Peptides against a protein of PDB entry 6DSZ. Designs and how they scored, part 34

Target 1, 361 residues: chain A of PDB entry 6DSZ
Amino acid sequence: NYVVTAQKPTAVNGCVTGHFTSAEDLNLLIAKNTRLEIYVVTAEGLRPVKEVGMYGKIAVMELFRPKGESKDLLFILTAKYNACILEYKQSGESIDIITRAHGNVQDRIGRPSETGIIGIIDPECRMIGLRLYDGLFKVIPLDRDNKELKAFNIRLEELHVIDVKFLYGCQAPTICFVYQDPQGRHVKTYEVSLREKEFNKGPWKQENVEAEASMVIAVPEPFGGAIIIGQESITYHNGDKYLAIAPPIIKQSTIVCHNRVDPNGSRYLLGDMEGRLFMLLLEKEEQMDGTVTLKDLRVELLGETSIAECLTYLDNGVVFVGSRLGDSQLVKLNVDSNEQGSYVVAMETFTNLGPIVDMCV

## One batch from the design tools (peptide; aimed at target 1 G45 V261 Y313 M347)

Design b2_p16_5 (made by RFdiffusion4)
Pose (drawn by RFdiffusion4):
Structure b2_p16_5 (pose): chain A 361 residues (1-361), chain P 16 residues (1-16)
Amino acid sequence: as target 1 above (361 residues)
Amino acid sequence: SSEYFSSSTDLSKIFS
């Protein structure tokens, strides 16, 4: 037999922003399935540079540039457990994606977990963290000689884990995650020590959270902490400091995705399965000693995009809405809610044949 | 052709 592609996969599973082509080159990297798309934000709108194609299902896609690098290094993990670090190199008149490092990191002895694969990267590029199998947190240290991507497993006493994030502004690599056992689910803190290959007691106390907590947000450096998005209550956890708001405006649909807007983290974007688009706020309270603290949380609805699996703010009040169940689109957020109450205006839609359930000729 | 990123919008004024 023989199989050809009559149409490339149109559903968007992942999208990230960063400086990948050059420095201050606002790139939008869109992950379909086996395809990877790279764009440059120009005055025209989204203009592509190179659409590559991999022999794998892109499951983790993150950007970073470690200590002393020219441009961000892209990291990709295949669902069949192929890891690679890439680098856009336009040295010549052409374009080549050089593979700085690669290595298969499948474990012969783990069970894939509910909520699938998670790929997290250190705030200061100390290591790549993986959550492939239950009870096994995999660490991939980041240096130069680790070109044949080597790795080692730590063990995780916490068996059922929902979402994991690396915390900003800590003495060393620290992890914040939501896990489940009997008696509800909780949030626990750990410290990754890639010198002894162990877990150390984390920065702060284990808290009880909402029963349906589904997301953890890595809050940047000026504030530090972690934001946990459940079904009904949005909570902020940072050591002893703790804030939460529970607007009934949210319970109608589960919040699925989040994106950081400002570098400070004072504003965040949220998405419903009903197709909404929220703005999560961390309002500031600059005190006498010239320091900045955080006072409260406020969530107010912006309007509605399409159902988003990915979410990304690009530039000049514009957000790329990566839709898996429908058309992905481009959106302008305006201060003045011109029509009705929707601060959201569609600029461009991308044909997504969506989940093809049935068809005929 | 149209220029999508021609006009700047400040998001800090939406819910100020």

Design b2_p16_5_s1 (made by RFdiffusion4, then SolubleMPNN; from b2_p16_5, 9 letters changed)
Fold by OpenDDE base, seed 4:
Structure b2_p16_5_s1 (fold): chain B 361 residues (1-361), chain A 16 residues (1-16)
Amino acid sequence: as target 1 above (361 residues)
Amino acid sequence: MKLIFSEKVDLSEIFK
């Protein structure tokens, strides 16, 4: 009986930060295939709290805080379409990860989307949205008493959704998505009616965005709207204001991940396929009426890291670089560049042993 | 190396 001790997965396929263990704790949650690692971010670094085995590869991992919760809950969707909402509970020294709700969201009919599973949560925690299949948007209403995740589908006319997010500051849950049709890529918005289980017309659309537009970033208030990232351009749109930049530096490699640095959406980290780390800056213009508008967008090269699958800003200029292809890292952002012009210093490296070959012996 | 997060980086100064 060779007990092949299955090596623990080391490749990171997702990471998120929030307040999962308590309202006060800053946590880093790392998805490594079927493994969820929970850390507390401390002045001394990452303190491991719990490791959880999931019943399947984690495809979506998002923290959210419903009204009346003191701390964040964790939504997980697996590649096998098992959904759960997890809660951290600690009673003395006993740590439990409790399933608040669960369900399988697989449809019998539908073409799995080529761009994979997308899961998003409304910033006001009204619903979870899932793009699992072409031409369908699955909605999971968030109800506090719901132990069984019930979902319904809304038909999307747009069959080829590239990325989708919920917008901030919308009276109704509103999605913004990049989609492709024979004419190119476009951005569209829909309001999601839970009552009618349908889409209503969203506040804005932008036809004929960059052909390689691949990511949507929902921007919080006061800016609102969305950032659309392509191969050659970064665009902002909020219904009233449009702004586009085409910094030559981003043409060298495709931006593949992003993370918000500032709660107000003034800065974002961007990672590309070469492991370059950028800062996207939203420059503010304050109007005489106190309204804040976007003045400009700027991209600055910070430095180089491992190729990020996911990025998350922790605190105090520390960033976790979750890597699937390379070693994950904790890096420090500095105000001053080094002699090479880099603002990035590696603090800790987490060895990636490569893909766990499930050798079914 | 112990991750010393003790030095507060004023991120506001990053690319002001």
Scores: peptide ipSAE 0.200, ipTM 0.823, DockQ to the pose 0.717
OpenDDE base, seeds 1, 2, 3, 5: peptide ipSAE 0.025, 0.017, 0.038, 0.034; ipTM 0.722, 0.536, 0.739, 0.733; seed 2 fails the geometry check

Design b2_p16_5_s2 (made by RFdiffusion4, then SolubleMPNN; from b2_p16_5, 8 letters changed)
Fold by OpenDDE base, seed 1:
Structure b2_p16_5_s2 (fold): chain B 361 residues (1-361), chain A 16 residues (1-16)
Amino acid sequence: as target 1 above (361 residues)
Amino acid sequence: MKLIFAEKVDLSKIFS
């Protein structure tokens, strides 16, 4: 019996950074198809802690910290609609990944969305939102005592949602999304009522955004609002302030991923389909009353990396570049550019042996 | 243009 040791997946399809193993540890979590890899970020590099096999391809992976938790919990949704909330527990040398909650969130009726599965978590940890099917928004209420993830659907009038996020600083959970209709692409907000299981009117909307608007970034306080990334433009809106830029450099290739660098939302990494890495900067203006408003947006080319499927800023200018098509990388951002004008230096490369064709055996 | 790195508390000081 030749036990063909199935080659471990090397293509990265998701990555997140947070405090999963402890309140003090900085972790990098990497999704490689059905495999979850957990690392501690140290001064010496990435230290592997645990590998976890999942019951399906990881489609969503998000860290969140409910009120009263000392460390982050992990939400995972698989491509087969199995959802779980995981907790890391260590007792001496014993390491356990505990399932706090689980459930299957598949619907019997619905058209799977062409843009794939979207999973988002309210910043105040009131709910998880899922866009799985056209015309439906699934809500999973977050309750500490609930071991079984129960979900309900809210009907979306907007059938073609491109991207969706929860906004920060909202009294009620509020989503912001880009959608397409026969008139073009638009941005809309809805408040989510858990009690009534319906949408209420959100704080703002923007009709007729760029035709290729593809990503929503929720901006934390003090700025609030959202950034909308298109093919040619980057726009900010918070209900009171609108600002748009159209830097020629982003027109050359489609931006496909992003990651927040600063907790206050002052900087974001952007990756495009050519492996270019950008920094998006939110320039602040302090008002006389002490309020902070957005003065301007700026985009800077940092350099080139592997084509990113996902990006995550670690610490001290170190970025993990998760790649599906190429080798994943740890890169260092430098204050000064090299002779080629690049601010990016590759520190470590992780060989991608190609897509493991899911031989459904 | 020089990058302005925020004074983050470097928890790991990785590759410092």
Scores: peptide ipSAE 0.029, ipTM 0.562, DockQ to the pose 0.063
OpenDDE base, seeds 2, 3, 4, 5: peptide ipSAE 0.019, 0.021, 0.026, 0.022; ipTM 0.569, 0.601, 0.577, 0.686; seeds 2, 4 fail the geometry check

Design b2_p16_5_s3 (made by RFdiffusion4, then SolubleMPNN; from b2_p16_5, 9 letters changed)
Fold by OpenDDE base, seed 4:
Structure b2_p16_5_s3 (fold): chain B 361 residues (1-361), chain A 16 residues (1-16)
Amino acid sequence: as target 1 above (361 residues)
Amino acid sequence: MKLIFAEKTDLSLIFK
């Protein structure tokens, strides 16, 4: 009887930081295929709290805090389209991860999108949006009393969505997305009407963005708007202001992930396919009326890490680099560069043993 | 360039 001890997956395919275990705890949640690892971030490092097996490969993992919740809830969507909302409950020494809501969001009809599953949550927690299939945007209304996740589809005229986010500071839930048509790539916004189950015209659009525009970053207030990351350029748009930079340094390798450092969206970490870590800085200009506007965008090379699948800023300049292809890392960002000009120091490395082929024996 | 970290004090609660 060969007890094939199924080796635990080590490749990271997602990570998120928030307050999942309590309002006060800072957590790092790591998705490793079907496994969810929950850590508390401490002054001494990562303290493991719980590991949870999921009923499928985690495709989306997002923390969100509905109004009236004391701590974050976790939305998970699997590659098999099983959706759940999870809550951490602790009673004394007993730790339970409970399912607040669940559902299967698979459609019988639809072409799975080539860019994979995208899941986003409205910053005001009004809905979850899913791009699963071409030409469809799935909406899951967030209702506290509903144990069953119900979803509906809104037709997207734009068949080839590259990336999509909910914008901040919008009266109605508003998505911003990059899409491709025969004329190139474009950015568009839609308001999502939950009542009418339709899209309304969004606040702005930008036609003919960079041909390789691949990522949308929703920027919090006071800036608002979105950042569009391309191969050669980084652009900002909020409906009133447009700003673009084309730093030569980003052209060397494709940026593949990002994470917000500051709650107000002043800084973002960017990771590229070569494991280079950048800081994107939004320089502010304060107007006499107290309005904050974007003055400039700047990109700075911080250093090199493992090739990031996902990045998450923790605290005190510590970043978790989740890697699928290499070892995941905790790294420290320093104010001063080392002799090599790097601002990055590896603190801890988590060995990636490679793709665990789940051989169902 | 020291400017990257100059403006916002990280909470500095973790990894002291």
Scores: peptide ipSAE 0.026, ipTM 0.632, DockQ to the pose 0.061
OpenDDE base, seeds 1, 2, 3, 5: peptide ipSAE 0.021, 0.020, 0.028, 0.006; ipTM 0.678, 0.579, 0.620, 0.397; seed 3 fails the geometry check

Design b2_p16_5_s4 (made by RFdiffusion4, then SolubleMPNN; from b2_p16_5, 10 letters changed)
Fold by OpenDDE base, seed 5:
Structure b2_p16_5_s4 (fold): chain B 361 residues (1-361), chain A 16 residues (1-16)
Amino acid sequence: as target 1 above (361 residues)
Amino acid sequence: MKLIFAEKVDLSEIFK
């Protein structure tokens, strides 16, 4: 009996940072196919706390904090459309990951979207939104007492959604999405009515964005609005202000992931398909009335890392680079560049042994 | 493992 020690998955397909174990702890959560790894970020490094086996490949992993919760909850959606909300509970030395809610969100009818599963959470924790199928937007209302995730679909006229996010600072949950039609790619917004189970017209739209616009970043207050990332351009829109940049440096390789550095949305990490790490900066202008507006966008090359599938800023200039194709890394951002002009130093490398062929014998 | 917080970095000084 050769116990083939099934190698644990090492390829990272998602990562998030938040306060999952406690209100005070900073956590790094890493999705590796069917495995969730939970770390505490400490002065000494990453301390492993728990590993959780999921019943399927993790497709969505998002932390969120409902009103009245002291710490973040974890939403997970698997590739088989099993959804759950998880809570970390510690009682002395006993550590439990409890399921607060669960459900299957698979539809009997629908074409699975070619761009895969997208899952997003309203910043005010009113709902979860899922783009699973073309022409449908699934809504999961977030209620405190709901142990069973009930979902409904809203018909989306735009069949080819590329990316979607909830916007910040909206009275009603509002989505912003990039979609493609025969005329090109466009950005649109919709308000989501939970009561009427329909879309209302959103605050703004932008027709004819860059043909390769691929990502939406929702920007928190005070700026609000969204950043749209393309192959050649980065654009900002908030309904009142439009700004676009086309830095030549981003044209060399497609930006594939992003992560917010500052809570106020003044800086974002960007990773491209060549493993280049950028900082996107939102330059502020303070008006005489105390309002903050976007003055300019700037992109700066920080250095090179493993090709990121996901990025997450931890603290103190430390970034986790989750890689599917290469080794994942902890990297340090420095104020001063090295002799090569890089601001990035590798602190730790996590060997990627490649895709686990689950030979289920 | 290098200590994450062994060297304090003020990222606000980057590209200012």
Scores: peptide ipSAE 0.038, ipTM 0.748, DockQ to the pose 0.751
OpenDDE base, seeds 1, 2, 3, 4: peptide ipSAE 0.016, 0.014, 0.027, 0.000; ipTM 0.521, 0.531, 0.726, 0.335; seeds 1, 4 fail the geometry check

Design b2_p16_6 (made by RFdiffusion4)
Pose (drawn by RFdiffusion4):
Structure b2_p16_6 (pose): chain A 361 residues (1-361), chain P 16 residues (1-16)
Amino acid sequence: as target 1 above (361 residues)
Amino acid sequence: PPSPFAEPVDLSEIFA
């Protein structure tokens, strides 16, 4: 027999922003399935540079540039456990994606977990963290000689884990995650020590959280902490400091995705399965000592995009809405809510044949 | 169609 592609996969599973082509090159990297798309934000709108194609299902896609790098290094993990670090190199008149490092990191003894694979990267590029199998947190240290991507497993006493994030602004690599056991689910803190290959007691106390906590947000450096998005209550955890708001405006649909807007983290974008688009706020309270603290949380609805699996703010009040169940689109957020109450205006839609349930000729 | 990046918008003024 023989199989050809009559149409590339159109559903968007992942999208990230960063400086990948050059420095201050606002790139939008869209992950479909086996395809990877790279764009440059120009005055025209989204204009592509190179659409590559891999021999795998892109499951983790993150950007970073470690200590002393020219441009961000892209990291990709295949669902069949193929890891690689890439680098856009336009040295010549052509374009080549050089593979700085690669290595298969499948464990012969783990069970894939509910909520699938998670790929997290250190705030200061100390390591790559993986959550492939239950009870096994895999660490991949980041240096130069680790070109044949080597790795080692730590053990995780917490068996059922929902979402994991690296915390900003800590003495060393620290992890914040939501895990489940009997008696509800909780949030626990750990410290990754890639010198002894162990877990150390984390920065702060284990808190009880909402029963349906589904997302953890890495809050940037000026504030520090972690934001946990459940079904009804949005909570902020940072050591002893703790804030939460529970607007009934949210319970109608589960919040699925989040995206950081400002570098400060004072504004965030949220998405419903009902197709909404929220703005999560961390309002500031600059005190007498010239320092900045955080006072409260406020969530107010912006309007509605399409159902988003990915979410990304690009530039000049524009957000790329990566939709898996429908058309992905481009959106302009305006201060003046011109029509009705929707601060959201569609600029461009991308044909997504969506989940093809049935068909005929 | 017009360019989506023709006009800069400050998002800090939406919920100021």

Design b2_p16_6_s1 (made by RFdiffusion4, then SolubleMPNN; from b2_p16_6 with P1M P8K E13K A16E)
Fold by OpenDDE base, seed 3:
Structure b2_p16_6_s1 (fold): chain B 361 residues (1-361), chain A 16 residues (1-16)
Amino acid sequence: as target 1 above (361 residues)
Amino acid sequence: MPSPFAEKVDLSKIFE
């Protein structure tokens, strides 16, 4: 019996930052295929806390904090449609990852979407939304007492959804999504009724966005609304205000990931397919009535990193660059550029040994 | 040298 010590996966396919181990701890969580790595961010660096084996490839990994929880919970969906909500519990030296809820959300019917699995959580923690299949939006209501994750489907008229997010500051859970039809790509919003299990008309839509619009970023209050990232343009819309920029620098390579830096949504990191790291800035204008509106959008090149599959801002200008194609990195953002004009300094590099073909023999 | 994690960076100054 050759116990082939299965080489640990090194390619990163997801990362999130939050307060998972405690209310005060800042954590970095890294998904590497079937493995979840949990770190505490300390003054000395990343401290490993726990590695967790999952029963399948992690497809969605999101932290969220329901009302009344002291720390974040972790939602995971696997590529085989096993969903769970996990809690970190430490009792002395004993560390346990507790499954608060679980369920399989696979449908017997439906065409798996070409853009893969999308999982999103309502900012007010009312529901989880899943785009798994064309023409369906799956909803998992979040209820504290539910040990079993029950889901239902809402029919989506838009068959080709590119990306979807829940919006902030909405009375009802509201999704914003980019979709493609024969006329092009468009942005639409829907309110999600848990009671009626249907979509209601959302607050706004934008027809005929950029043909290569690929990502939706939900913007927190006070701005609200969404950012739409394309190949050539970045647009903002909140129902009242529309603003678009087309910085030539983003046309050189496709932006593939993003992460919010500021809690108020003033800055975002963007990563492209060439490993360029950008800062997207939302310039604010304070109105006479004290309302904050978007004045302008700006994109600045920070520097180069490994090709990011995912980005997450930690603290103090430190960013984790999760890479699937290359080495993952911890990088430091500096206020001043170096001699090469880069604001990015690599702190640590994590060797990627490539795709481990899990030969499940 | 202070740990890069301990070094406070005021990111608001990036591209001010």
Scores: peptide ipSAE 0.161, ipTM 0.844, DockQ to the pose 0.704
OpenDDE base, seeds 1, 2, 4, 5: peptide ipSAE 0.035, 0.033, 0.048, 0.075; ipTM 0.594, 0.597, 0.799, 0.807

Design b2_p16_6_s2 (made by RFdiffusion4, then SolubleMPNN; from b2_p16_6, 5 letters changed)
Fold by OpenDDE base, seed 1:
Structure b2_p16_6_s2 (fold): chain B 361 residues (1-361), chain A 16 residues (1-16)
Amino acid sequence: as target 1 above (361 residues)
Amino acid sequence: SASPFAEKVDLSLIFK
């Protein structure tokens, strides 16, 4: 009996940083198809803690911290619509990944969205939102005592949602999304009522954004609002302030992923289809009343990496570049550029062995 | 060699 050790997947399809193993530990979590890898970020490097097999391809992986939790919980949604909330527990040398809640969120009726599954969590942990099907927004209320993830649908009049996020600093859970209609691409907001199970009018909208607007970034306080990334432009909007830039450098290749560097949302990493790594900077202006407003947006080229499927800032200028098409990397951001003008230095490379061809015999 | 994780990098200096 040749136990063909099935080659473990190496292509990265998601990554997230947070405090999953403890309140004090900084973790890197990596999704590789059905595999979840958990690392602790240490002074010596990445320490592997646990590998977890999932019952399907990981489609969504998000860390969140409900009120009263000391550490982050992990939400996972698989491509087959199995949802779970996971908790890390360690008792001495025994490590357990506990399922706090689970459920299947598949609908019997609906057109699966062509752009795939989007999963988002309200920053105040009131709900999870899922865009699984065109014309539907699925809501999973977050309740601590509920072991069964129950969901309901809200009808979404906008049938072609490109991207969606929950906004920060909203009294009610509020989504911001880019959608396409026959007139072009637009940005809209909705408040989500858990009680009434309906959308209410959101705080703002912007019609006729860039035709290739593809990503929404929710900006935390004090700025609030959202960043809309297109092919040619980056736009900030918070209902009161609108600011757009069109740096020529981003026109060369499509930005495909982003990650927040600073908790206050002053900096974001951006990765494009050529493996270029950028920093997006939000320049602040402090008003006389103590309010912080956006003064300007700036984009700086940092250097080149593997083509990122996902990016996550760790600490001390270290970034994990999760790649599906190439080797994943740990890279260091430096204050000073090298002789080639790059601020990026590769620290470690993780070989991607390519797609596991499931030879159906 | 100091671990790259041990060296604090003030990334705010990259863009001053």
Scores: peptide ipSAE 0.102, ipTM 0.818, DockQ to the pose 0.749
OpenDDE base, seeds 2, 3, 4, 5: peptide ipSAE 0.025, 0.021, 0.075, 0.024; ipTM 0.652, 0.662, 0.782, 0.714; seed 3 fails the geometry check

Design b2_p16_6_s3 (made by RFdiffusion4, then SolubleMPNN; from b2_p16_6 with P1S P8K E13L A16K)
Fold by OpenDDE base, seed 5:
Structure b2_p16_6_s3 (fold): chain B 361 residues (1-361), chain A 16 residues (1-16)
Amino acid sequence: as target 1 above (361 residues)
Amino acid sequence: SPSPFAEKVDLSLIFK
């Protein structure tokens, strides 16, 4: 009897940083197929706290903090459309992961989107949005007392959504998305009415963006708006201000992931398909009335890492590079470059053993 | 709370 000890998944398909174990703890959460790993970020490094097996491949993993919660809750959606909201509870040495709510959000009718599952949370925690199927936007209202995650669909006229986010600072939950039609790629916004279960016209749109626009980054206040990442360009739009840059350095490889460094949205990490790590900077201009406006966008090459599937800034210049194709890394960003002009130093490498081929024996 | 990891890096200096 060869007990093939099924090697645990090592390829990272998601990562998030927040305060899940407590209000004070900084956590790194890592999704590895069906496995969730929870770490505490300490002065000495990453301390493992808990590993959680999920009933399916993790497709979405997002931390959020509803009003009146002292710490973050975790939303997970699996590839089989099982949704849950998880809470960490510790009583002495006893650690429990509590399911606050759960549900299956699969539709009987719908074409699964070719670009996969997108899950987003409203910054004010009013709802979860899901792009699961072409021409549908699924909404899960967030209610503290509801243990059953119920969802409804809103029809999207735009059948080919590339990426979608909730915007910050909106009176109503507002999505911003890149979509493709026969005329090219465009950016549009919609307000989401929970009451009427419909879309209302959003605050702005941008037709005919770059043909390879692939990512939306929602920018927090004071800037607001969104960043649109393409193959050749990075654009900012907030309804009032438009700014675009086309740094030649980003043309060499497609940017595939991003992570916000500063809570105010002044800096973002960008990772490309060659494992290059960039910093995107939003330069502010303070107006005489005290308003903050975007002055400029800048991109700086920091160095090279493993090819990131996901990035998350921890603290003190430490970044977790979650890799699906290579080894995941903890890297340190330095103020001074090395002799090669790199600001990146690898601190720790986590070996990726490749895909677990489930040999059904 | 002490900042995680041993060495503080002020990344604001990288881009001045």
Scores: peptide ipSAE 0.061, ipTM 0.798, DockQ to the pose 0.451
OpenDDE base, seeds 1, 2, 3, 4: peptide ipSAE 0.024, 0.040, 0.019, 0.022; ipTM 0.653, 0.790, 0.617, 0.561; seed 3 fails the geometry check

Design b2_p16_6_s4 (made by RFdiffusion4, then SolubleMPNN; from b2_p16_6 with P1K P8K A16K)
Fold by OpenDDE base, seed 5:
Order: structure tokens, then C-alpha cells, then sequence
Structure b2_p16_6_s4 (fold): chain B 361 residues (1-361), chain A 16 residues (1-16)
């Protein structure tokens, strides 16, 4: 009887940073197929705290902090549309992961989107949005006392959504999305009415963006708005300000992931399909009235890493590079470049043993 | 030497 010790999945398909174990702890959460790994970021490195088995492949993993919560809650959606909100609870040495709410959000009718599952959370924690099916936007209202995740659908006229985010600083929950039609790719915004269960006209739109526009980054205040990343260009729009750059350096390989470095949205890490790590900088201009406006966008090459499926900035220039195709890494960003002009130094490498072939024995 | 995780890096210096 060869007990094939089923090798634990090592390919990373998601990562998030936040305060899940406590208000003070900085955590790294890593999704590896059906497994969630929870770490505490310490002065000595990553300390493993808990591993959690999920009843399905993790498709969405997002931290959020509702009003009145002292620490972040975790939203998970599986590839089979099982949704849950998880809370970390420690009582002495006893560690429990509590399910605050759960539900299945699968629809009987709908075409699953070819670009996969997108899950987003309103920055003010009013709702969760899900793009699961073409022509539908699913909304899960966030209510403190609701143990059952109830969802409703809003019809999207735009059938081919590429990416979607909630915007910051909006009176009503507002989505910004890239979509494709026969005329090209476009950016549109909608306000989401929980009361009427419908879309209202959003604050702005941008028709005919770059043909390969693939990602939306919601920018926090004071800038607000969104960054749209394409193959050849990076654009910013907030309804009043439009700015586009086309740095030749990004044309070589498609940017596939991003992560915000600064809470104010001044800097973002970008990873491409060749494992190049970039910094996107939002240069600010302070107006005489004290308002902050975007002056310029800049992209700088930091160095090379494993091909990132996901990136997350931890602290003190440390970045976790979650890789599906290669080894995941902890990397250090340095102020000074090395002899090769790289600002990136690998600190730790996590061996990727490849896809678990589920040999159903 | 302080742990690399404890070492503060001001990344703003990279782009001055």
C-alpha cells in the first residue's frame, strides 16, 4: 500500500495582505488551490499560523474591514460558487476560523465568463460584487447580522467585461470596468443601487481605450478614479483628469498583476508575464487650495522575479511574489541598485512542485 | 544584522 502522501499544492493562485489575526498583526494569506495558508509577518520573517482546507478551489480571496470590526474579515469564493466570510478568533492557544456567513451564489441560468470569476468588495464595505456570468453582475449586500449570504443579479448590457473594480470615495457603490464590444475596448462606470437593485449612470466613461486594456486599478483618495493598464499604455481617469503614458518598457511583456504599495495610492507594483517587476508612480501636484491632483505617471523597472500570479507588498520593502508557474518568492526592494541595475533581491524561495495531479486512487 | 523584515526601506529614494 503505497500511501502516496498527496503532496500539498504549492502553486499560488492568490495572495492578500492585511490584519486578519488581529488589528496589530500584519498577515500574509496565500491561496494554493483548495488551501489557505495564514502567516504573520514578523521582524524575523514569515511565521505560519494556520492552514485551512476549503471545500473547493479558491477563486476569490479578499480582506475587508466592515464598520465596527477591529480586524479584517476574509471573503472567499470557490470555483463552485461557494461563498463565505471568515473571521480569525484566538482564545489563548486555541485558534478558530469562524464562518460568519456563507452561501452558494451559483445561478441556474447564465454563461460562465471566459475570463473567469471576478470578485470585488466595495471600499466602504457596503457590498460584494461578483462577475460570474456574462451579462450579469451579482451583488451580495454586506449586513452585520446576516449569516446567510444572499445575492441578487443586476443585468449588464456589456456582455464582455474584462476587469471590474469598485471605486473609492463614491457616495454610492460605484463600479469601474473595462469591456469589449465590436468597436473595441471601453471603460464605463455604474452606480449600484441596493434599494432598487439596478445600475445608475456612473460619474464617467472612456470610450475607445487601448485595444488590449486588461486591468482596472481603483485609486484611493486623494486622487480617486482608476488606472487602466494595457499592453502598450497605462491610463488614469477620475472623471476630471485624464492622463496616459506609453512607456516602451512595458510593451515587451503583458502586465498580469498589480498591488498597491502606499495606502494613498501613490505607488503600485506591476508584474508582467516575463517576471519583470515594475513600480508605477503617481506623481502628485498640490494645488493652492490644498487639493492633490495627478501631475504625471511614471513606470520604473525594479528587477526580475518569478512570474507573478499575484503580488502583495508586506512592509519594509518586502514583497511576496505568488507564482503559479514558478517558485513563489519573498523579495526585498532596495534603495540602491545592484551592479546589474536591479533593486530586487530574493530573500526566500518557495519551491513549486507543479500541479497536484489528483490521482483519484 | 537586523532581519531583512525589520530593515526599513524608503522606496521613495529609488525614484528621486
Amino acid sequence: as target 1 above (361 residues)
Amino acid sequence: KPSPFAEKVDLSEIFK
Scores: peptide ipSAE 0.054, ipTM 0.744, DockQ to the pose 0.689
OpenDDE base, seeds 1, 2, 3, 4: peptide ipSAE 0.020, 0.026, 0.018, 0.018; ipTM 0.654, 0.637, 0.597, 0.515; seeds 1, 4 fail the geometry check

